# Peptides against a protein of PDB entry 3OAK: the designs that were tried, part 28

Target 1, 145 residues: chain A of PDB entry 3OAK
Amino acid sequence: DDLEQYLDEKILRLKDEMNIAAQLDIDTLNKRIETGDTSLIAMQKVKLLPKVVSVLSKANLADTILDNNLLQSVRIWLEPLPDGSLPSFEIQKSLFAALNDLPVKTEHLKESGLGRVVIFYTKSKRVEAQLARLAEKLIAEWTRP

## One batch from the design tools (peptide; aimed at target 1 R126)

Design b1_p21_2_s4 (made by RFdiffusion4, then SolubleMPNN; from b1_p21_2, 9 letters changed)
Fold by OpenDDE base, seed 5:
Structure b1_p21_2_s4 (fold): chain B 145 residues (1-145), chain A 21 residues (1-21)
Amino acid sequence: as target 1 above (145 residues)
Amino acid sequence: MKEVEEEIKKRQDEAIKELKK
């Protein structure tokens, strides 16, 4: 119906915006590596984060989020950047919190690649202990019998 | 936002140090 169509378009637009923000940050860091200009800072994802969190927190959008594979963009946002750095603390914390409230199934993990990335956060020594615990909680929930 | 900027810069600076090792 009209509402379903509206919600799909809303999520797909956000997905596109997230991907653009991620690519801009990647470009920024590639330039930083190439030029040595340490003043360059990847800020596009964090600027968009409030909008992402707002959408992910809406219970009525859960099915639309999962059906349109928005989790692929979430995965992209969590991946290590070209310089090897991880996304900001707030991005990690907010996304892990949002994921905890979504009815994520195995099929969603496979089509998004999110599972492997979250496992990375349980093992990485560059991840704050608080966030590693959140990642572990997600993995435990997703692997429950 | 400024605080986040500083935190991100810190992460980037640390990463660059690792790349240059």
Scores: peptide ipSAE 0.653, ipTM 0.923, DockQ to the pose 0.892
OpenDDE base, seeds 1, 2, 3, 4: peptide ipSAE 0.596, 0.628, 0.556, 0.614; ipTM 0.911, 0.918, 0.901, 0.915

Design b1_p21_3 (made by RFdiffusion4)
Pose (drawn by RFdiffusion4):
Structure b1_p21_3 (pose): chain A 145 residues (1-145), chain P 21 residues (1-21)
Amino acid sequence: as target 1 above (145 residues)
Amino acid sequence: AEEERLAKAAEEIRTSLEEVD
């Protein structure tokens, strides 16, 4: 029905917006490298983050989020950038807190590649200790026999 | 409040890029 299509469209639009924001930040960081222009900063993901957090925090949107592979975009947002730098602390914390509340299943991890990037957060030296503990906790919630 | 949040994030990102360099 119309309501279900409306919700799918909402999540699908957010997915595309998130992908565009990640790609624009990557272009900015490549541009920053090719041209050593130190004033260049990547802020598109930071600018969109409140919208992403608002959608991820709604329990009644969990099915729509999971069914439409929005977690693929979330994985993109957590991936290290071309120079090896991580996204801002606010992005990391906001996304991990939202994952703690979502009923993520194996099939979602498989389609999103989210598990691979969370393991990276347990090994990275640039990740704050409290976020590493959150990543480890999530890995544990997902590697249950 | 939103401007302050973005300014803090911009300064964090700038410091992180300088450390990487």

Design b1_p21_3_s1 (made by RFdiffusion4, then SolubleMPNN; from b1_p21_3, 8 letters changed)
Fold by OpenDDE base, seed 5:
Structure b1_p21_3_s1 (fold): chain B 145 residues (1-145), chain A 21 residues (1-21)
Amino acid sequence: as target 1 above (145 residues)
Amino acid sequence: MEEERLKKAEEEIKKRLEEIR
């Protein structure tokens, strides 16, 4: 099936792009810490975010997203940065919103590690209250029998 | 080079995941 192959390749390409964006931002922030150059700003994830949100929001891609473990890259984007900070509020909000619309199952949480990271957001004192509540909502939905 | 970036990303994230575990 040409369409199936196309969709798989599309998601896998995005997965790679997300992973690269995350690493480039990490590299930028590490260099900022090392050199003290405050002009170095990590922006690769922010630049790619609209594309990520667009893909995650498409119902016809849900199975392909889950089957190719794109949620692993979503997890990566949510993890703490080298300076101890969290990703931007916009990234957090957009990803949590997108996750709320996906039919995520236990197996997807395990293979991606996403569950543990979202739990972190429910506990962290650095997370905005509204996003902590969204994280709680997701955990409650995912842990339903 | 791109594959190397992906590998580095995976390793760095693995490390950070352990820190927040």
Scores: peptide ipSAE 0.032, ipTM 0.571, DockQ to the pose 0.038
OpenDDE base, seeds 1, 2, 3, 4: peptide ipSAE 0.024, 0.026, 0.026, 0.028; ipTM 0.602, 0.618, 0.617, 0.635

Design b1_p21_3_s2 (made by RFdiffusion4, then SolubleMPNN; from b1_p21_3, 11 letters changed)
Fold by OpenDDE base, seed 4:
Structure b1_p21_3_s2 (fold): chain B 145 residues (1-145), chain A 21 residues (1-21)
Amino acid sequence: as target 1 above (145 residues)
Amino acid sequence: SEAERLEKARKEEKERLEKVR
């Protein structure tokens, strides 16, 4: 199926791009910590964010997203940063919103590790209350009988 | 615009970084 193949490739490319963006930001932040250079600002994820949100929001990509474990990259984007802080409010909000419309199942949570990370967001004192609530909503949806 | 979006994001990231300190 040409379409299926195209969609797979699209998602896999995005997955790669997301992982690269995350690593680049990590590298930037590590260097910032190491050197004290306050001019170093991690912007790779936020630059890519609209594309990520766009893809995650497309119903026709849901199966492809889940089958190719794009949620692993979403998890990576949500993981604590080198300084122990969490990704930007915008990244959190955008991703949580996008995740809300995906038919995420337990198996997807396990293979991506997203479940544990989102649970973390429900408990972290560094998370904005509204985002913690969004995280809770996601967990509730994903753990429905 | 995209430029404005990124500028806003940069500002937010700077603010985030300040809070971490």
Scores: peptide ipSAE 0.629, ipTM 0.932, DockQ to the pose 0.710
OpenDDE base, seeds 1, 2, 3, 5: peptide ipSAE 0.624, 0.623, 0.626, 0.624; ipTM 0.930, 0.931, 0.932, 0.931

Design b1_p21_3_s3 (made by RFdiffusion4, then SolubleMPNN; from b1_p21_3, 6 letters changed)
Fold by OpenDDE base, seed 2:
Structure b1_p21_3_s3 (fold): chain B 145 residues (1-145), chain A 21 residues (1-21)
Amino acid sequence: as target 1 above (145 residues)
Amino acid sequence: MEEERLRKAEEEIRRRLEEVL
């Protein structure tokens, strides 16, 4: 119906915006590596983060979020950057918190690749202990009987 | 000993998840 279509379009637009933000940050950091220009700072994901968090936190959008595989874009935002660094602490924290409140099923994990990335955060020596605990909590919830 | 068993079980679950997801 009209509402369903509107919500689908809203989520798909955000998905595109997230993917573009991630790619722009990757491009910025690649250029930083190539040129040595340390003034180049990747800020696109950080700028978009409040909107992402707002959408992910809305219970009425959960089905639309999951059905449109927005979790794929969440996965992309959690992946390591070209210089090997991880996304900002705030991005990690905000996304893990948002994921905790979504009714994520195995099918969503498979189609997004999110499961593998979150497992990475439970094992990485570069991840802050607080965030590793959040990742561990998610894995526990997704693997519970 | 119980803590160690629980830890190993959790690791096995994560391993299997990593293989299929």
Scores: peptide ipSAE 0.068, ipTM 0.598, DockQ to the pose 0.019
OpenDDE base, seeds 1, 3, 4, 5: peptide ipSAE 0.042, 0.055, 0.027, 0.026; ipTM 0.559, 0.598, 0.613, 0.561

Design b1_p21_3_s4 (made by RFdiffusion4, then SolubleMPNN; from b1_p21_3, 8 letters changed)
Fold by OpenDDE base, seed 2:
Structure b1_p21_3_s4 (fold): chain B 145 residues (1-145), chain A 21 residues (1-21)
Amino acid sequence: as target 1 above (145 residues)
Amino acid sequence: SEAERLAKAKEEIQKRLEEIR
């Protein structure tokens, strides 16, 4: 199926872009810590965020997203940064919102590690209350019998 | 821990980067 192959390639390309963006931001922040150069700002994930949200919102891409484990890259984007900080408020909010409409199953949570990360957001004292509530809603949905 | 999770995430990124090179 040509369409299916096209969609797979599209998602895999995005997955690569997300991972690269995450690594570049990590490198920037590590260098900031090492050199003390406060002019170094991690911007790659923020720049790519609109594209990520756009893809995650497409109903016709849901199966392709889940089958190709794009959620692993979503998990990576939600992990703490080298300086101990969390990703930006906007990244958290946008990703939690986008995840709400995906038909995520237990197998997808396990293969991506997303479940454990979202649980972290429900418990961390560093997470804004609004975002913690969004994370709680996701966990409730994913653990529903 | 958060540090352990970060380390794992970095590892996963590196693995994927190697796959596309």
Scores: peptide ipSAE 0.022, ipTM 0.552, DockQ to the pose 0.029
OpenDDE base, seeds 1, 3, 4, 5: peptide ipSAE 0.020, 0.021, 0.019, 0.021; ipTM 0.532, 0.574, 0.545, 0.569

Design b1_p21_4 (made by RFdiffusion4)
Pose (drawn by RFdiffusion4):
Structure b1_p21_4 (pose): chain A 145 residues (1-145), chain P 21 residues (1-21)
Amino acid sequence: as target 1 above (145 residues)
Amino acid sequence: DEEELTEKEEKVREELTKQAE
């Protein structure tokens, strides 16, 4: 019905917006490298983050989020950038907190590649200790026999 | 709103500098 299509469209639009924001930040950081212009900063993901957090925090949107592979875009947002730098602390913390509340299943991890990037957060030296503990906790919740 | 965005830009710059060390 219309309501279900409306919710799918809401999540699909957010997925595309998140992807555009990640790609624009990547372009900015490549541009920053090719041209050593130190004033260039990547802020599109940071600008969109409140909208992403608002959607991820709604329990009644969990099915729609999971069914439409929005977690793929979350994985993109957590991936290290071309120079090896991580996204801002606020993005990391906000995304991991939201994942702690979502009923993520193996099929979602498979389609999103989210598990791979969370393992990176348990190994990275640049990740704050409290977020590493959150990543380890999530890996544990997902590697149950 | 502009001030909040400037504060976030500053924090992002501080975090990139910290990660570079």

Design b1_p21_4_s1 (made by RFdiffusion4, then SolubleMPNN; from b1_p21_4, 10 letters changed)
Fold by OpenDDE base, seed 5:
Structure b1_p21_4_s1 (fold): chain B 145 residues (1-145), chain A 21 residues (1-21)
Amino acid sequence: as target 1 above (145 residues)
Amino acid sequence: SAAEEKEKEEKIRKELERQKE
């Protein structure tokens, strides 16, 4: 119906915005590496984070989020950056918290690649302990029979 | 060991970076 279509479009727009933000940050960091200009700071994901969190926190959008594979963009946001660093602490924390409230199924993990990334966060020693615990909680929940 | 864990972590990181590109 009209509402469903509206919600699909809303999520797809956000998905696009997230992907653009990620790419812009990658471009910024690549330029930083190439030029040595340490004043270049990747801020696009951080700027968009409140909107992402707002959408992910809405229970009525859960099906739309999952059906449109928004988790792929979440995965992208969690991946390592060109300089080898991870996304900011706030991005990690916010996304893990938001993921905890979504009815994520195995199929969603596979189609988004999110499962592999979250597993990485459970194993990485450079991830903050509290975030590693959140990641582990997610994995435990997703692998429950 | 800690060294082995770091090596595994690095392998995972590299794989994720490859997928991102």
Scores: peptide ipSAE 0.049, ipTM 0.582, DockQ to the pose 0.030
OpenDDE base, seeds 1, 2, 3, 4: peptide ipSAE 0.030, 0.036, 0.026, 0.028; ipTM 0.506, 0.577, 0.510, 0.523

Design b1_p21_4_s2 (made by RFdiffusion4, then SolubleMPNN; from b1_p21_4, 7 letters changed)
Fold by OpenDDE base, seed 3:
Order: structure tokens, then C-alpha cells, then sequence
Structure b1_p21_4_s2 (fold): chain B 145 residues (1-145), chain A 21 residues (1-21)
């Protein structure tokens, strides 16, 4: 199926782009820590965020997103950074919002590790309260029998 | 992990097991 192939390629490209963006931001922050140069700012994820949100919000991509484990890259984007900080507020908010509209099953949570990370957000004191609530909402939905 | 976090994780695991049956 030409459409399926196109969609798979689209998602896999995005997955790769997301992983690269995450690594570049990690590299930037590691260098920032090493050098003390506060002008070094991790911006790669933020720059790519609109594209990520756009893709995650498309109903016709849901199956492709889940089948290709794009949620693993979402998990990576949500993980704490080398300096212990969390991704930007905007990244957290946008991703949590987008995840609400995906038919995520426990199998997807397991293969991506996303479930545990989101649980972390429900309890971390470093997380904004409203985002912790969004995370809690996701956990509630994902644990629904 | 805190107790509540563990409980939530367990619920996910339980649901996974149920779906696998």
C-alpha cells in the first residue's frame, strides 16, 4: 500500500529527527555544564515541536505512530536533561495534550517506556502542577480497564 | 518510587496482563 508506506516513512523520519534533536540538546547542555557558557541553549526540540505536535494530532497517523513506536521518542523528549532539568514547559504541555488524543494501549507504554516517565511527572516536585495533573489524567486513561 | 507511583505502575502492568490474555 503506497499510502501506508508513505505514512510509515513519514513517521520514521520524524522519529529519527526527534531522536537527533534530543541528542543535540543533550550535547549542548553537556557542553554548557562543562564550559559554563550560559549562551549555549538547547533549542532543537523546541524548534521541532510544532512538527511533532502536528503529526501527533493527525488521526490518520495514529496507527502508524503507535505501530512504529514513536512514543519511544516522545518518552525520550520527556526525560530529564543532563543538568537534571526537565524539558521546557511548552514541550511538556504540548506532548501531554497530544497524547490524550492517541489510542494508547499498555503494550505501547511498555515498548516505549512512556508510562513510567509520565508517572514520574505526576509526582515530581519539579513539574508544574498543571502539567502533573495532565500527566495524572493520562495515567488514569491508560489504566482504564 | 513513592507508594502511589508504584500503585499506578502496577495498574498499568495489570492492565497489560489482562490485555495479553
Amino acid sequence: as target 1 above (145 residues)
Amino acid sequence: MEKEEKEKEEKIREELARQAE
Scores: peptide ipSAE 0.038, ipTM 0.634, DockQ to the pose 0.017
OpenDDE base, seeds 1, 2, 4, 5: peptide ipSAE 0.027, 0.037, 0.027, 0.046; ipTM 0.627, 0.623, 0.626, 0.628; seeds 4, 5 fail the geometry check

Design b1_p21_4_s3 (made by RFdiffusion4, then SolubleMPNN; from b1_p21_4, 13 letters changed)
Fold by OpenDDE base, seed 3:
Structure b1_p21_4_s3 (fold): chain B 145 residues (1-145), chain A 21 residues (1-21)
Amino acid sequence: as target 1 above (145 residues)
Amino acid sequence: SAAEEEAKRKKILEELEKQKK
């Protein structure tokens, strides 16, 4: 199926773009720490966020997203940064909102590591209360018998 | 039962905490 192949390629390209954006931001922040240059700002994930949200929100892409383990890249985006800080409020909020509408199953969480990271957000005191509640909602849905 | 359902939920949660990274 030509359409299926097209969708797979689209998601895999996005997955690569997300991973690259995350690494570039990490590199920027590491350099900031090493040099003390506070003008260095990590912006790659923020720049790519609208595209990520757009893809995650498309119902016709859900199977492709899950089959290609795009959630692994989502997990990477949610992990703490080199300085111990968390991704921006907007990144957290947007991703949690998008995840809420995906038909995520336990197997997808296991292969991506996303479940453990979201659980972290329910427990961390560094997370805004509003976002912790969103994380709790996701965990509640994912742990339904 | 409610107790059985809660036990199942707990088991799923434990599995999630053992996920790959």
Scores: peptide ipSAE 0.395, ipTM 0.862, DockQ to the pose 0.017
OpenDDE base, seeds 1, 2, 4, 5: peptide ipSAE 0.393, 0.392, 0.391, 0.387; ipTM 0.858, 0.859, 0.857, 0.859

Design b1_p21_4_s4 (made by RFdiffusion4, then SolubleMPNN; from b1_p21_4, 11 letters changed)
Fold by OpenDDE base, seed 1:
Structure b1_p21_4_s4 (fold): chain B 145 residues (1-145), chain A 21 residues (1-21)
Amino acid sequence: as target 1 above (145 residues)
Amino acid sequence: MEKELEKKKEEIRKELEEQAK
């Protein structure tokens, strides 16, 4: 199917871009720590965020997103940074909102590691209360008996 | 009844946490 192939390629490209953005931000912050240069700002994920949100919000991409384990890259974006900080408020909020509308199944949580990370957000004292509640909402949905 | 539901939810949560490692 030509459409399916096109969508697969689109999602896989985004997945690669997300992984690169995350690594570049990690590299920037590691250098910031090593040099003490506070002018070094990690901005690659923030720059790519609008594209990520756009893709995650498309109903016609849901199957492709899940089948290609894009959620692994979402998990990577949510992980704590080398300086101990969390991703920006906007990244957290946008990703949690997008995840809320995806038909995420247990198998997707397992293969991506996303379940563990979102649970972290429900428990961490470093997370804003508003975002902790959003994370809890996701966990509640995914763990419905 | 509500307690039983919460217990089951927590068990599933723990399973998901282990599987997601």
Scores: peptide ipSAE 0.075, ipTM 0.602, DockQ to the pose 0.018
OpenDDE base, seeds 2, 3, 4, 5: peptide ipSAE 0.059, 0.071, 0.022, 0.025; ipTM 0.590, 0.597, 0.528, 0.467

Design b1_p21_5 (made by RFdiffusion4)
Pose (drawn by RFdiffusion4):
Structure b1_p21_5 (pose): chain A 145 residues (1-145), chain P 21 residues (1-21)
Amino acid sequence: as target 1 above (145 residues)
Amino acid sequence: SSTADATAKAIAERNQELNDS
């Protein structure tokens, strides 16, 4: 019905917006490298983050989020950038906190590649200790026999 | 809207300073 299509469209729009924001930040960081212009900063993901947090925090949107592979975009947002730098602390923390609340299943991890990027957060030296503990906790919740 | 953009810019600047360390 119309309501279900409306919710799917809401999540699909957000997925595309998140992908554009990540790609624009990547272009900015490549541009920052090719040209050593130190004033260049990536802020599109940070600008969109409140909208992403608002959608991820709604329990009644969990099915729609999971069914439409929005977690693929979340993985893209957590990935290290071309120079090896991580996204801002606020992005990392907000995304991990939202994942703690979502009923993520193996099929979602498979389609999103989210598990691979969370393992990176347990190994990275640039990740704050509290977020590493959150990442480890999530890996544990997902590697249950 | 301007305040939201200024907050985003401050966050990006702090993250870039950390990345240059």

Design b1_p21_5_s1 (made by RFdiffusion4, then SolubleMPNN; from b1_p21_5, 17 letters changed)
Fold by OpenDDE base, seed 5:
Structure b1_p21_5_s1 (fold): chain B 145 residues (1-145), chain A 21 residues (1-21)
Amino acid sequence: as target 1 above (145 residues)
Amino acid sequence: MEEELEKARKIAEEAKKKAEE
C-alpha cells in the first residue's frame, strides 16, 4: 500500500525532527548552564511546534500517529529540562489541546510513557493552573471505563 | 542520537523526580 507507506514515512520523519529539536534545546541549555551565557536560548521545539500541531490535528493521520509511537516524542517534549524548567507555556498548551482529540488508548500510553508525564502536570506546583486542568482532563478521558 | 536521547530522558526523569519531592 503506497499511501500507507507514505504516511508512515511522513510521521517517522516528523518523529525524528521532534527528537532532534528536543536534543538541540537540551544541548543549548546545558551549554548555557556551563558557560553562564544567557544569550543562549532554546528555540528549536518552538520553531517546529506549528508543524507538530498541524500533523496531530489531522484525523486521517491518527492511526499512523499512534502506530508509529509519535506520542513518545510528544512525551519527550513535555519532560522537564536539564535546568529544571518546564517546556514553554505554548508548547504545553498546544500539545495538551492536540492530545485531547486523539483516540489514545492504554497501549499507546504504555509504549510512549506519556501517561506518567501528564500525571506529573496534574500534581506539580510549577505548572500553571489552567494547564494542570487540561492535564487532568486528559487523565480522566484516558482512564474512562 | 539514540544514546543521546536516552541520556536526555534520564536527566529529565531525574528532574521530574526532584520536582515531585
Scores: peptide ipSAE 0.034, ipTM 0.555, DockQ to the pose 0.064
OpenDDE base, seeds 1, 2, 3, 4: peptide ipSAE 0.032, 0.029, 0.021, 0.030; ipTM 0.560, 0.596, 0.507, 0.619

Design b1_p21_5_s2 (made by RFdiffusion4, then SolubleMPNN; from b1_p21_5, 17 letters changed)
Fold by OpenDDE base, seed 5:
Order: sequence, then structure tokens, then C-alpha cells
Structure b1_p21_5_s2 (fold): chain B 145 residues (1-145), chain A 21 residues (1-21)
Amino acid sequence: as target 1 above (145 residues)
Amino acid sequence: DKEELERAREIAKKAAEKAAE
């Protein structure tokens, strides 16, 4: 219906915005590496994060989020950056918290690739302990019988 | 850990390509 269409468009727009933010940050960091200009700071994802969190927290958007594979963009945001670093602590924490409240199913993990990335966070020594635990919680929830 | 990071980096590269579309 009209509402469903509106919600689909809303989520797809956010998905695009997230992808753009990720790419802009990648470009910034690549330029930082290329030029050595340490004043270049990737901030696009951080700037968009409040909007992402707001959307992910809405129970009425859960189906739309999952059906439109917004989790692919979440996965992209969690990927390591060109300089080998991870996204900011705040991004990790916020996304893991938001994911905990979504009814994520196996099919969503497959189509987004999110499962593999979250597993990485459970194993990496570069991840803060509390975030690794959140990642573990997600994996446990997604793999429970 | 290093191997996992490398794998993740490869995934990130693919993700970046997708994001650029």
C-alpha cells in the first residue's frame, strides 16, 4: 500500500546515503594515504550515524529494513578501512546495539554478508572487548536452534 | 587474527566497489 511504498523508498534512500558516506570516507582516507595530509579525517559516516540509528531503532521499519537489504550497508560500514583501521568505536557500538533488536534471519545474513563481518569482530584483537562481546551475542542469537 | 583481517579487507574492497555503484 501507500505506506509500504513510502517506507521502502525511505529505506532505499538511507541505504544510498550510507553507501555514499562510506565511499566518501574511503576516498578521504585513500587521499590521506596518498598525500600524507594527516589533517584529512573521515567523518561522513559519523555525521550520518544518528539518522541510521534512528531508523534502525524503529520497530515498524524492521521488515522494510530487512526486505531492502539495508544490512548490506550496515556491513559496509563495519568493514575495515583502507588504512587497515576499523570504523569508529561509536559506529561499532551503535550498529551492534541496533542489530540486537532486529529479527535478523539467515537469509538476511547471506544477502548482506553481515555474518562474516560480525564474526570478524568476535575474533579480532583490534576490537574493543565490550564490542567483541556484543558481536558474540549477535552470533549466538543468529545461530541458536 | 591477521588472516581474518586480510580476509575482511578483501571483503571491504568488494564492498567499496559496490558502494561506488
Scores: peptide ipSAE 0.039, ipTM 0.653, DockQ to the pose 0.031
OpenDDE base, seeds 1, 2, 3, 4: peptide ipSAE 0.033, 0.043, 0.028, 0.032; ipTM 0.652, 0.631, 0.626, 0.615; seed 2 fails the geometry check

Design b1_p21_5_s3 (made by RFdiffusion4, then SolubleMPNN; from b1_p21_5, 16 letters changed)
Fold by OpenDDE base, seed 3:
Structure b1_p21_5_s3 (fold): chain B 145 residues (1-145), chain A 21 residues (1-21)
Amino acid sequence: as target 1 above (145 residues)
Amino acid sequence: DEEELRKAREIAEKAKERALK
């Protein structure tokens, strides 16, 4: 099916773009630590965020998103940075909101590692209370009978 | 270049996994 192939390629390209953005931000922050240059700001994920949110919000892409394990890249975006900080408030909020509307199943959580990361957000003192509550909502939804 | 993108993706994944642990 031509449409299915098109959608797969779209999601796989986004997956690569997300991972590259994450690595570029890591490189920026590592250099910031090494040099002490506080003018170095990690902005690659923030720049790509609107595209990520747009894709995650499309109902017609849900199966393609889940089948291609895009959630692994979402997990990567939520993980701590080299300086111990977390991704920006807006990234966390946007991703949690988008995840809430996806038909995520246990198998998707396992293959992506997303479950463990979201649980981290429910417990960490570094996470804003508002976002911890959103994380709790996701966990409750994913674990309900 | 598919190969270069694949390598970049793998590097990013490993780096993030280390950061989480």
Scores: peptide ipSAE 0.031, ipTM 0.592, DockQ to the pose 0.041
OpenDDE base, seeds 1, 2, 4, 5: peptide ipSAE 0.021, 0.031, 0.022, 0.025; ipTM 0.568, 0.580, 0.560, 0.583

Design b1_p21_5_s4 (made by RFdiffusion4, then SolubleMPNN; from b1_p21_5, 16 letters changed)
Fold by OpenDDE base, seed 3:
Structure b1_p21_5_s4 (fold): chain B 145 residues (1-145), chain A 21 residues (1-21)
Amino acid sequence: as target 1 above (145 residues)
Amino acid sequence: EEEELERARKIAEEAKERAEE
């Protein structure tokens, strides 16, 4: 099916873009730590965030998103950074909101590792209370009997 | 399903503890 192939390729391209953005931000922060240059700011994920949110918000892309394990890239975006900090408030909030509307199954959580990362956000003292509550809501939804 | 999630939670908690050390 031409449409299915097109959508798969689209999501896989986004997945690659997300992974690259994450790596570039990691590289930036590593260089910041190494050189002490405080002018180095990780901005690649933030720049790509609107596109990510746009894709995640489309119900007609849900199957393609889940089948291609885009959630793995979402997990990567949520992971702690080299300096121990977390992604920006906006990234956390936007991703948690988008995840809330996806029909995420246990199998998707396992293959992406997203479950363990979101659980981290419910426990970490570095996370804003508001976002911790959003993370808790997701966990409750995913773990309900 | 719940058992798998519990295992994931345990792994996450252990990873968190290691990261905070």
Scores: peptide ipSAE 0.023, ipTM 0.535, DockQ to the pose 0.024
OpenDDE base, seeds 1, 2, 4, 5: peptide ipSAE 0.019, 0.022, 0.019, 0.023; ipTM 0.553, 0.467, 0.562, 0.512

Design b1_p21_6 (made by RFdiffusion4)
Pose (drawn by RFdiffusion4):
Order: structure tokens, then sequence, then C-alpha cells
Structure b1_p21_6 (pose): chain A 145 residues (1-145), chain P 21 residues (1-21)
């Protein structure tokens, strides 16, 4: 029905917006490298983050989020950038907190590649200790026999 | 040198986030 299509469209639009924001920040960081212009900063993901957090925090949107592979975009947002730097602390914390609340299943991890990037957060030396503990906790919730 | 450049970049991003609040 219309309502279900409306919700799918809402999540699909957010997915595309998230992808555009991640790609624009990547271009900015590549541009920052090719040209050593130190004033260049990547802020598109930070600018969109409140919208992402608002959608991820709604329990009644969990099915729509999971069914439409929005977690793929979330994985993109958590991936290290071309120079090896991580996204801002606010992005990391906001996304991990939302993942703690979502009923993520193996099929979602498989389609999103989210598990691979969360393992990176347990090994990275640039990740704050509290967020490493959250990442380890999530890996544990997902590697149950 | 690369780690210092990354630290400078992350500080700028943090400062910009604080200005937005």
Amino acid sequence: as target 1 above (145 residues)
Amino acid sequence: ELDEEIDEYETKVEEEIEKMK
C-alpha cells in the first residue's frame, strides 16, 4: 500500500543522500591530497548526520531500514577515508549507538558488509577506547553460535 | 608526517563541528 511505499521511498532517498555525502567528502579528501590545500575539510556526512540519526533511532522504521540495506550506507560512512583517517567522533558514536538498538541479522551483515568495517574499529589505533568497546560488543552480539 | 597531517585535519573538522552547534 501507499504507506509501505512511502516508507521504502523515505529510506531509499536517505540511502542515496548518504552515498552522495560520502562520495563528496571522499572527493574533497582526494582533492585535498592532489592539491595540498589545507583549508579543505569534509563536512557533508557531518551535515547530514542528524537526519540519519533521526531515521535510525525510530523502532517503527527498523524493518524498512533493514529490508532496504540502509546498513550498506552506514558501513560506507564508517570506512576509513583515502588517507587512512576515520570519520568524525560524532559520526562513529552516533552510528554505533544506533546499531546497538537495531535487530541486525546475519543476512543484513552479509548484504551490507557492515561486519567487516566494525572489525576494523576493534583494531584501529585511532579509535577512542569507548567506541572500540562498543564495536567489540557488537561483534560479540553478531558472532553468536 | 602523515599522522601529523591527519591530526591537523581531524582538529579542523572537530572545530568546525563545534562552530555548527

Design b1_p21_6_s1 (made by RFdiffusion4, then SolubleMPNN; from b1_p21_6, 12 letters changed)
Fold by OpenDDE base, seed 2:
Structure b1_p21_6_s1 (fold): chain B 145 residues (1-145), chain A 21 residues (1-21)
Amino acid sequence: as target 1 above (145 residues)
Amino acid sequence: EKEKEIEELRKKEEEAIKELK
């Protein structure tokens, strides 16, 4: 119906915005590597983060979020950056918290690739201990029989 | 040494993020 279509379009627009923000930050970091200009700071994802968290926290949007594979963009935001570093602590913390409240199923993990990325966070020495524990909690919930 | 440089830059970014909140 009209509402469902509106919600789909809303989520798809956010998905596009997230992907653009990720790419802009990647471009910034690549330019920093190439030029050595340490004044270049990747801030696009952080600027968009409040909107992302707001959407992910709405129970009435859960089906729309999952059906439109917004989790793929969440996965993209969690992937290692060109210099090998991880996204900001704030991004990790906020996204892991938001994921905890979503009814994520195996099919959503497969189509988004989110499962493998979160497993990475449980094993990486670059991840803060408290965030590694959050990642472990998510994996435990998603692999629950 | 390269790793240390990356970590220092990441720290600066984290500080900048805190200022946005």
Scores: peptide ipSAE 0.125, ipTM 0.722, DockQ to the pose 0.735
OpenDDE base, seeds 1, 3, 4, 5: peptide ipSAE 0.089, 0.147, 0.107, 0.114; ipTM 0.676, 0.736, 0.710, 0.719; seed 3 fails the geometry check

